Peptides against a protein of PDB entry 6UG1. Designs and how they scored, part 161

Target 1, 304 residues: chain A of PDB entry 6UG1
Amino acid sequence: SNEERKRRKYFHMLYLVCLMVHGFIRNEWINSKRLSRKLSNLVPEKVFELLHPQKDEELPLRSTRKLLDGLKKCMELWQKHWKITKKYDNVGLYMRTWKEIEMSANNKRKFKTLKRSDFLRAVSKGHGDPDISVQGFVAMLRACNVNARLIMSCQPPDFTNMKIDTSLNGNNAYKDMVKYPIFWCEVWDKFSKKWITVDPVNLKTIEQVRLHSKLAPKGVACCERNMLRYVIAYDRKYGCRDVTRRYAQWMNSKVRKRRITKDDFGEKWFRKVITALHHRKRTKIDDYEDQYFFQRDESEGIPD
Target 2, 301 residues: chain A of PDB entry 6UG1 as posed
Amino acid sequence: SNEERKRRKYFHMLYLVCLMVHGFIRNEWINSKRLSRKLSNLVPEKVFELLHPQKDEELPLRSTRKLLDGLKKCMELWQKHWKITKKYDNEGLYMRTWKEIEMSANNKRKFKTLKRSDFLRAVSKGHGDPDISVQGFVAMLRACNVNARLIMSCQPPDFTNMKIDTSLNAYKDMVKYPIFWCEVWDKFSKKWITVDPVNLKTIEQVRLHSKLAPKGVACCERNMLRYVIAYDRKYGCRDVTRRYAQWMNSKVRKRRITKDDFGEKWFRKVITALHHRKRTKIDDYEDQYFFRRDESEGIPD

## One batch from the design tools (peptide; made by RFdiffusion4, then SolubleMPNN)

Design b2_p22_8_s2 (from b2_p22_8, 8 letters changed)
Fold by OpenDDE base, seed 5:
Structure b2_p22_8_s2 (fold): chain B 304 residues (1-304), chain A 22 residues (1-22)
Amino acid sequence: as target 1 above (304 residues)
Amino acid sequence: SEDEEWEKELEKKLKELLEKAK
């Protein structure tokens, strides 16, 4: 019905805001001074020097290579620190079906939200789910004065799915769900004027994304619970930015159709949400990023 | 605590955003 379409759109918007706020809260928690002091001790001086290379005036690419090597060593150090990766309870922050949402509303399951103290303890011990692990990795990089962003791929229910029964066809194995991450890291390269993508936990990869990312879900089974639609970046200064364009090859032709921003009302509303979560002034880093997004929009063209 | 005040302010901003989405 038209009413059910409105209901699903509204619930998608509500759920998206809750996810974006969750990302903002986790981004605050990883700025903890107590956690920072503890995590800085995991990084040897030689690795710290690689994270902060001098500018090579002859070849700036040498400085980028040092930073990339420093980030690789940080991923190795983080794997040594992280002792226990817990499985998600149910689907974690992956996308739920509409049927799962309706059934969950009927079940008065008191979801115990993880408290800040429990989060800080989990990161400090190296015991938690993959999301806590990624968030802790971002905290370690920030403790080393690296300009690291927490990235969240927000997975609200698909408001474009108007099926009555939205049950997934078949037991999509937990393996297919977790094949691609929901949280990852970006690091600012001051030499190349680009963001470096870092997945320290899932794919264990470092990328300089040009056109394609390995973090973008591929295949039907993986995309059912992980649709790349809202990739939100949270920086150390409480900036909030939509960085979906970096990871979406087909933003205009495919991704936009699955976003609330497909219409002018949704675009204006989503801009208000981003603005409410963006607590810093614009910087030259934002200018370089917006220029990159513009070039990516022009290169994709208008879908036929 | 500063955290509880910030959570309350965030809840307030959330309510305002939800009202602007109605």
Scores: peptide ipSAE 0.019, ipTM 0.585, DockQ to the pose 0.054
Fold by OpenDDE base, seed 1:
Structure b2_p22_8_s2 (fold): chain B 304 residues (1-304), chain A 22 residues (1-22)
Amino acid sequence: as target 1 above (304 residues)
Amino acid sequence: SEDEEWEKELEKKLKELLEKAK
């Protein structure tokens, strides 16, 4: 019905806001001074120097290469620190079906919300789910004075799916779900004027995204619970930015149709949500990023 | 705590954003 379409759109908006706020709160927790002091001790001086290379005046690319090597070593150090990767409880922050939502509304299951103290302890011990691990990695880089962002791929229920039953059958459903991350890291490269993408936990990869990312879900089974629609960046100064354009190859032709921002009302609403979560002034880094997004939009073209 | 005040302010802003989405 038209009513059910409106209901699903509203519930999608509500769920999206809750996810974006969760990302904001986790981004605040990883700024903990106590955690920072502990995590800085994991990074030896030689690796710290690689994270902070001097500008090579002859070849700026040499400085970027040092930073990339430093980030690789930090990823290796993080793997040594992280002792226990817990499975997600149920689907974690991956996308739920409409049926799962309806069933969960009837079951007052107290979602055991992780407290700040428990989170800080989990990161410090290296014991937790993949999301906690990524968040802790961002905290370690921030402890080393690296301009690292927490990235969250928000997975609200698909309001464009009007099917009643989506039976996600099969023993591989969890493997397909966790094939691509929900959380990752971005690091600012001051030499190339670009964000470097770092997945320290899932794919264990560092990339300089040009047209497509390795972190973008591919294949029907993976996209059932991980649909790239809302990739939100949280920086150390409580900036909040939509960075979906970086990771979406087909933003205009495919991704926009599945976003609340497909219409003017949704665009204006989503802008208000971003603005409410954005607690810093604009910087030259935002200008370079917006220029990159503009160039990516022009290069994709307008879908016919 | 400052964290609890901030959570309450955030909840308030969220309710206001949700009401504006109706």
Scores: peptide ipSAE 0.018, ipTM 0.601, DockQ to the pose 0.089
Fold by OpenDDE base, seed 3:
Structure b2_p22_8_s2 (fold): chain B 304 residues (1-304), chain A 22 residues (1-22)
Amino acid sequence: as target 1 above (304 residues)
Amino acid sequence: SEDEEWEKELEKKLKELLEKAK
């Protein structure tokens, strides 16, 4: 019905806001001075020097290569720190079906929200789910004075799916679900004027994304619980930015149709949500990023 | 705490955004 379409759109918007606020709160928690002091001790001086290379005036690419090597070594150090990777409770922050939402509304299962103290302890011990591990990795890089962002791929229910029953087949669903991450890291390269993508936990990869990312879900089964639609970046200064354009190869032709921002009302609403979560002034880094997004929009073209 | 006041202010702003989405 038209009423069910409106209900699903509204619930998608509500769920998206809750996810974006969750990302914001986790980004505050990883700025903990107490956690920072503990995590800085995991990084040897030689690795810190690689994270902060001098500018090579002849070939800026040499400085970028040192930074990339430093980030690789930080991933290796993080793997040594992390002792226990827990499975997600149910589906974690991956996309739920409409049926699962309806069933969960009937079952007053209080989601045990992890407290700040428990999160900081989990990161310090190296015990937790993959999301806690990625968030802790961002905290370690920030402890080393690296301009690292927490990235969250927000997975609200698909309001464009009008099927009554959206039940997913259970058994192989977890492996396909966790094949691609929901949280990752970006690091600012001051030499190339670009964001470097870092997945320290899932794919264990470092990328300089041009047209496509390895972190973008591929295949029907993987996309059922992980649809690339809202990739939100949280920086160390409480900035909040939509960075979906980086990871979406087909933003205009495919991704936009699955977003609330497909219409002017949804775009204006989503801009208000971003503005409410953005607590810093604009910087030259934002100008370089917006220029990159503009070039990506021009290169994709307008869908016919 | 300053964090708790900020969380309450965020919840208020979120409620206002949700009411404007109705």
Scores: peptide ipSAE 0.019, ipTM 0.590, DockQ to the pose 0.055
Fold by OpenDDE base, seed 2:
Structure b2_p22_8_s2 (fold): chain B 304 residues (1-304), chain A 22 residues (1-22)
Amino acid sequence: as target 1 above (304 residues)
Amino acid sequence: SEDEEWEKELEKKLKELLEKAK
């Protein structure tokens, strides 16, 4: 019905806001000065120097290569620190079906929200789920004075799915779900004026995204619980930005149709949500990023 | 804590945004 369509759209908006707030709160927790002091001790001086190379005036690419090598070594150090990777409880922050939402609303299960103290302990011990591990990795880079962002791929229920029963078939669902991350890192390269994508936990990859990322879900089974629609960046100064354009090859033709921003009402609403979560002034880094997004929109063209 | 005040202020702003989305 038209009513069910409106209900699903509204519930998608509510759920998206809750996810974006979760990302904001986790981004605040990883700014903990106590955690920073502990995590900085994991990074040897030689690796710190690679993270902070001098600008090569002849070949800026040499400086970027040093930064990339430093980030690779930080991923290796992080793997040594991280002793226990827990499975997600149920689906974690991956996309739920409409049926799963209805069933969960009836079950007054007290979702034990992880407290700040428990999160900081989990990161410090190297014990937790992949999301906690990525968040801790961002904290370690920030402890080394790296301009690292926490990235969250927000997975609200698909309001464009009007099927009544959206039950997913069981056994391989977890492997397909976790094939691509929900959380990752971006690092500002001051030499190339670009964000470097870092997945320290899942794919264990570093990318300089041009047209597409390896972190973008591919295949029907992987997209059932991980649909690239809202990739939100949280920086160390409490900036909040929509960076979906970086990871979406087909933003205009495919991704926009699955977003609340497909219509003017949804665009204006989503802009208000981003603005409410954005607690810093604009910088030249934002100008370079917006220029990159503009060039990517022009290069995609208008969908036929 | 400063963190808890920020969470409350954020929840307030988000409630206001949800009301404006109705």
Scores: peptide ipSAE 0.019, ipTM 0.595, DockQ to the pose 0.088

Design b2_p22_8_s3 (from b2_p22_8, 6 letters changed)
Fold by OpenDDE base, seed 1:
Structure b2_p22_8_s3 (fold): chain B 304 residues (1-304), chain A 22 residues (1-22)
Amino acid sequence: as target 1 above (304 residues)
Amino acid sequence: SEEEEWEKELEKKLEQLLKEAE
């Protein structure tokens, strides 16, 4: 019905806000001075120097290569630190079906909300789910004075899906679900004027995204619980930015149709949500990023 | 605390954004 369409749109918006606030709170927790002091000790001086290369005036690319090598070594150090990767409880922050939402509304399942103290302890011990691990990795880079962002791929229920949910079959569904991350890292390269994508936990990859990312879900089974729609970046200064354009090859033709921002009302509303979570002034880094997004929109073209 | 004041301000902003979505 038209009423059910409105209800699903509203519930999608509510769920999206809750996810974006969750990302904001986790981004604040990883700025903990106590955690920073502990995690800085994991990074040897030689690795710290690679994270902070001098500008090579002859070939700036050499400085980027040093930074990339430093980030690779940080991923290796992080893997040594992280002792226990827990499975998600149920689907974690992956996309739920409408049926799962309706069934969960009837079941007052006390979600054990992880407290700040428990999070900081989990990161310090290297014991937790993949999301906690990625968040801790961002905290380690920030502890080394690296301009690292927490990235969250927000997975609200698909308001464009009006079908009755088929039961997703159990065991293969988890492997397909976790094939691509929900959280990752971006690091600012001051030499190339670009963000470097880092997945320290899932794919264990470092990328300089041009047209497409390895972190973008591919295949029907993986996209059932992980649809690239809202990739939100949280920086160390409490900046909040939509960076979906970086990871979406087909932003205009495919991704936009599945976003609340498909219409002018949704665009204005979503801009208000971003503005409410954005607690810093604009910088030249934002200018370079917006220029890159503009060039990516022009290169994709207008969908016919 | 400044954190608790910010959380309350965020809650109010979120409640307003939810009312604008209805």
Scores: peptide ipSAE 0.027, ipTM 0.690, DockQ to the pose 0.056
Fold by OpenDDE base, seed 5:
Structure b2_p22_8_s3 (fold): chain B 304 residues (1-304), chain A 22 residues (1-22)
Amino acid sequence: as target 1 above (304 residues)
Amino acid sequence: SEEEEWEKELEKKLEQLLKEAE
C-alpha cells in the first residue's frame, strides 16, 4: 500500500539516524585519553616515525610510501594485540529484513547496549567483535597523532524493498554477510592530499581509492545485508561527512535510487542530519575531498 | 565527565525522537 511505503520510508529514516548517532558515540569513545595512553604504547618509535615522515620536497610520493608502510606495520601490530574476535550477535549492524524488524518489535528483547566502560575494556584487552576491533585500531592511530577517521557503512532497512516476506534463506548467510566490513578507517595523506582507506580487520587491506574500492560489496548474496548507501566518516575533531561517493562506482545510476536523498525532501533532511552531527569548522581537507567528489561525479556522468 | 553528560543528553534526544515517532 501507499501507507506501507510511507511507514518503511519513515522507519528507514529513524533507523539511519540511530545508526549515525551510534557511529558518533563510538567516535567519541575512541577519543578517550585513558585508552589513547594505553594504545600509544603498542606502536614502537620506528613505526611512529613512518607515520610522520618528513616532506620529501623532491618526490612527495616517497613520503606517502613511508606513511603506507607505517600503516601496514600498524595493522600487523593490531593483529598481535587483538586476541579474540567474537562473532556478531545475530546480524550485528548489518541490514535487517523487514520481517526481522517486525519480529523484533514483537519480541521485547532488551538489547543490552555495550557501555563505554565495557567498550574501553574490550579494546584494551583485544577482545570483541570486528566493529570494536576497527574502532580500537582508529583509536591507536589517533593515539599516534595520525589524522584517522572512523568510517561506518550505515545499513538501514531497504525502504525500496516492498516485499512482505524478505526472509533470507541459506546456510552461508553469515559468511556472505561478514565478507565485507561495516566499519573501517581512513587516514589523511597530507602529501598527496587524499584519504587512504584502511581495513585492518576484515580484508586486511590498504588502498588509495581511485574509481572503485575493495570494500564495496560485490555479488547478490553479499549485498543482501550490506548495501553501500550511506558511508559516513567521523573524524578526531567530531566532524561528520558523507563519503559514499568515494566507495560508490555507480553513485548516480544505482546508489542514489536506494538512498533517502533520491528526492529533494530526503536530500534536505539528510543534510540536516549530517549538519547536526558535524561539530567542527570546515578545513582545507574538506575542500580537497569535495573537489575529488566533484571530479568523480563528472567522470561517472548522467546515467543514460 | 562532559563526554558522559553529552552521551546522556544524546540518549535523551534519541528517546525523545523515538517517542515522537510513536
Scores: peptide ipSAE 0.023, ipTM 0.671, DockQ to the pose 0.052
Fold by OpenDDE base, seed 3:
Structure b2_p22_8_s3 (fold): chain B 304 residues (1-304), chain A 22 residues (1-22)
Amino acid sequence: as target 1 above (304 residues)
Amino acid sequence: SEEEEWEKELEKKLEQLLKEAE
């Protein structure tokens, strides 16, 4: 019905806000001074120097290569620190079906929200799910004075899906679900004036995204619980930015149709949500990022 | 409008969620 379409759109918006606020809170917890002091001790001086190379005036690319090598070594150090990777409880923050939402509303299962103290202990011990592990990795880079962002791929239920959800089959569905991450890291390269993408936990990859990312879900089964629609960046200064354009190859032709921002009302509303979560002034880094997004929009073209 | 009421409800929920986070 038209009423069910309105209800699904509203529930999608509410769920998206809750996910974006969750990302904001986790980003604040990452900024813990107590955690920072503990995690800085995981990084040897020689690796810290690679994270902070001098500018090569002849070839700035040499400085970027040192930073990339430092980030690779930080991923290796993080793997040694992380002792226990827990499975997600149910589907974690991956996308639920409408049927799963309806069934969960009837079952008053209180989601046990992880407390700040428990999160800080989990990161310090190296025990937790992949999301806690990525968040801890961002905290370690910030402890080393690296301009690292927490990235969250927000997975609200698909308000464009009007089909009666068939039950997703159990065991193979988890492997396909976790094939691509929900959380990752970005690091600012001051030499190339670009964000470097880092997945320290899932794919264990570092990339300089041009047209496509390795982190973008591929294949029907992987996309059932992980649709790239809302990739939100949380920085060390409590900035909040939509960075979906970086990771979406087909933003205009495919991704936009599945976002609340497909219409002018949804665009204005989503801009208000971003503004409410953005607690810093604009910087030259934002100018370089917006210029990159503009070039990506021009290169994709307007879908005919 | 129904949309303006939903916007105000979402703003209030966002403000509440932010205050509960601080």
Scores: peptide ipSAE 0.022, ipTM 0.595, DockQ to the pose 0.850
Fold by OpenDDE base, seed 4:
Structure b2_p22_8_s3 (fold): chain B 304 residues (1-304), chain A 22 residues (1-22)
Amino acid sequence: as target 1 above (304 residues)
Amino acid sequence: SEEEEWEKELEKKLEQLLKEAE
């Protein structure tokens, strides 16, 4: 019905806000001074120097290569720190079906909200789910004065899915779900004027994204619980930015149709949500990023 | 409109969620 379409659109918007606020709160928690002091001790001086290379005036690419090597070594150090990767409880922050949402509303399941103290302890011990691990990795880079962003791929229920029963029955459902991450890191490269993508936990990869990312879900089974639609970046200065354009090869032709921003109302509303979560002034880094997004929109073209 | 009412409800929920985050 038209009413059910409206209800699903509304619930998608509400759920998206809750996810984006969750990302904001986690981004504050990883700025903890107590955590920063503990995590800085994991990074030896030689690795810190690689994270902060001098500018090579002859070939700026040499400075970028040092930064990439420093980030690789930080990823290795993080693997050594992280002792226990817990499975997600149920689906974690991956996309729920409409049936799972309805069943969860009827079941007064007390969601145990993870407290800040428990999070900080989990990161410090290296014991937690993959999301806590990625968030801790971003905290470690920030402790080393690296301009690292927490990236969250927000997975609200698909308001474009009008099926009544959306039950996902499959023996490999968890394996397919966790094939691609929900959280990752970006690091600002001041030499190339670009963001570097870092997945320290799932794919264990470092990318300079041009047209596509390895972190973008591919295949039907993986996309059932992880649809790339809302990739939100949280920086160390409490900035909040939509960076979906970086990771979406087909933003205009495919991704936009699955976003609330497909219409003018949804675009205006989503801009208000971003503005409410964006607690810093615009910087020249934002200008370089917006220029990159503009060039990516022009290069994709208008869908026929 | 129904959309404007939903926008106001979502803004109110966002403000509440932000206050709970402070």
Scores: peptide ipSAE 0.022, ipTM 0.596, DockQ to the pose 0.861

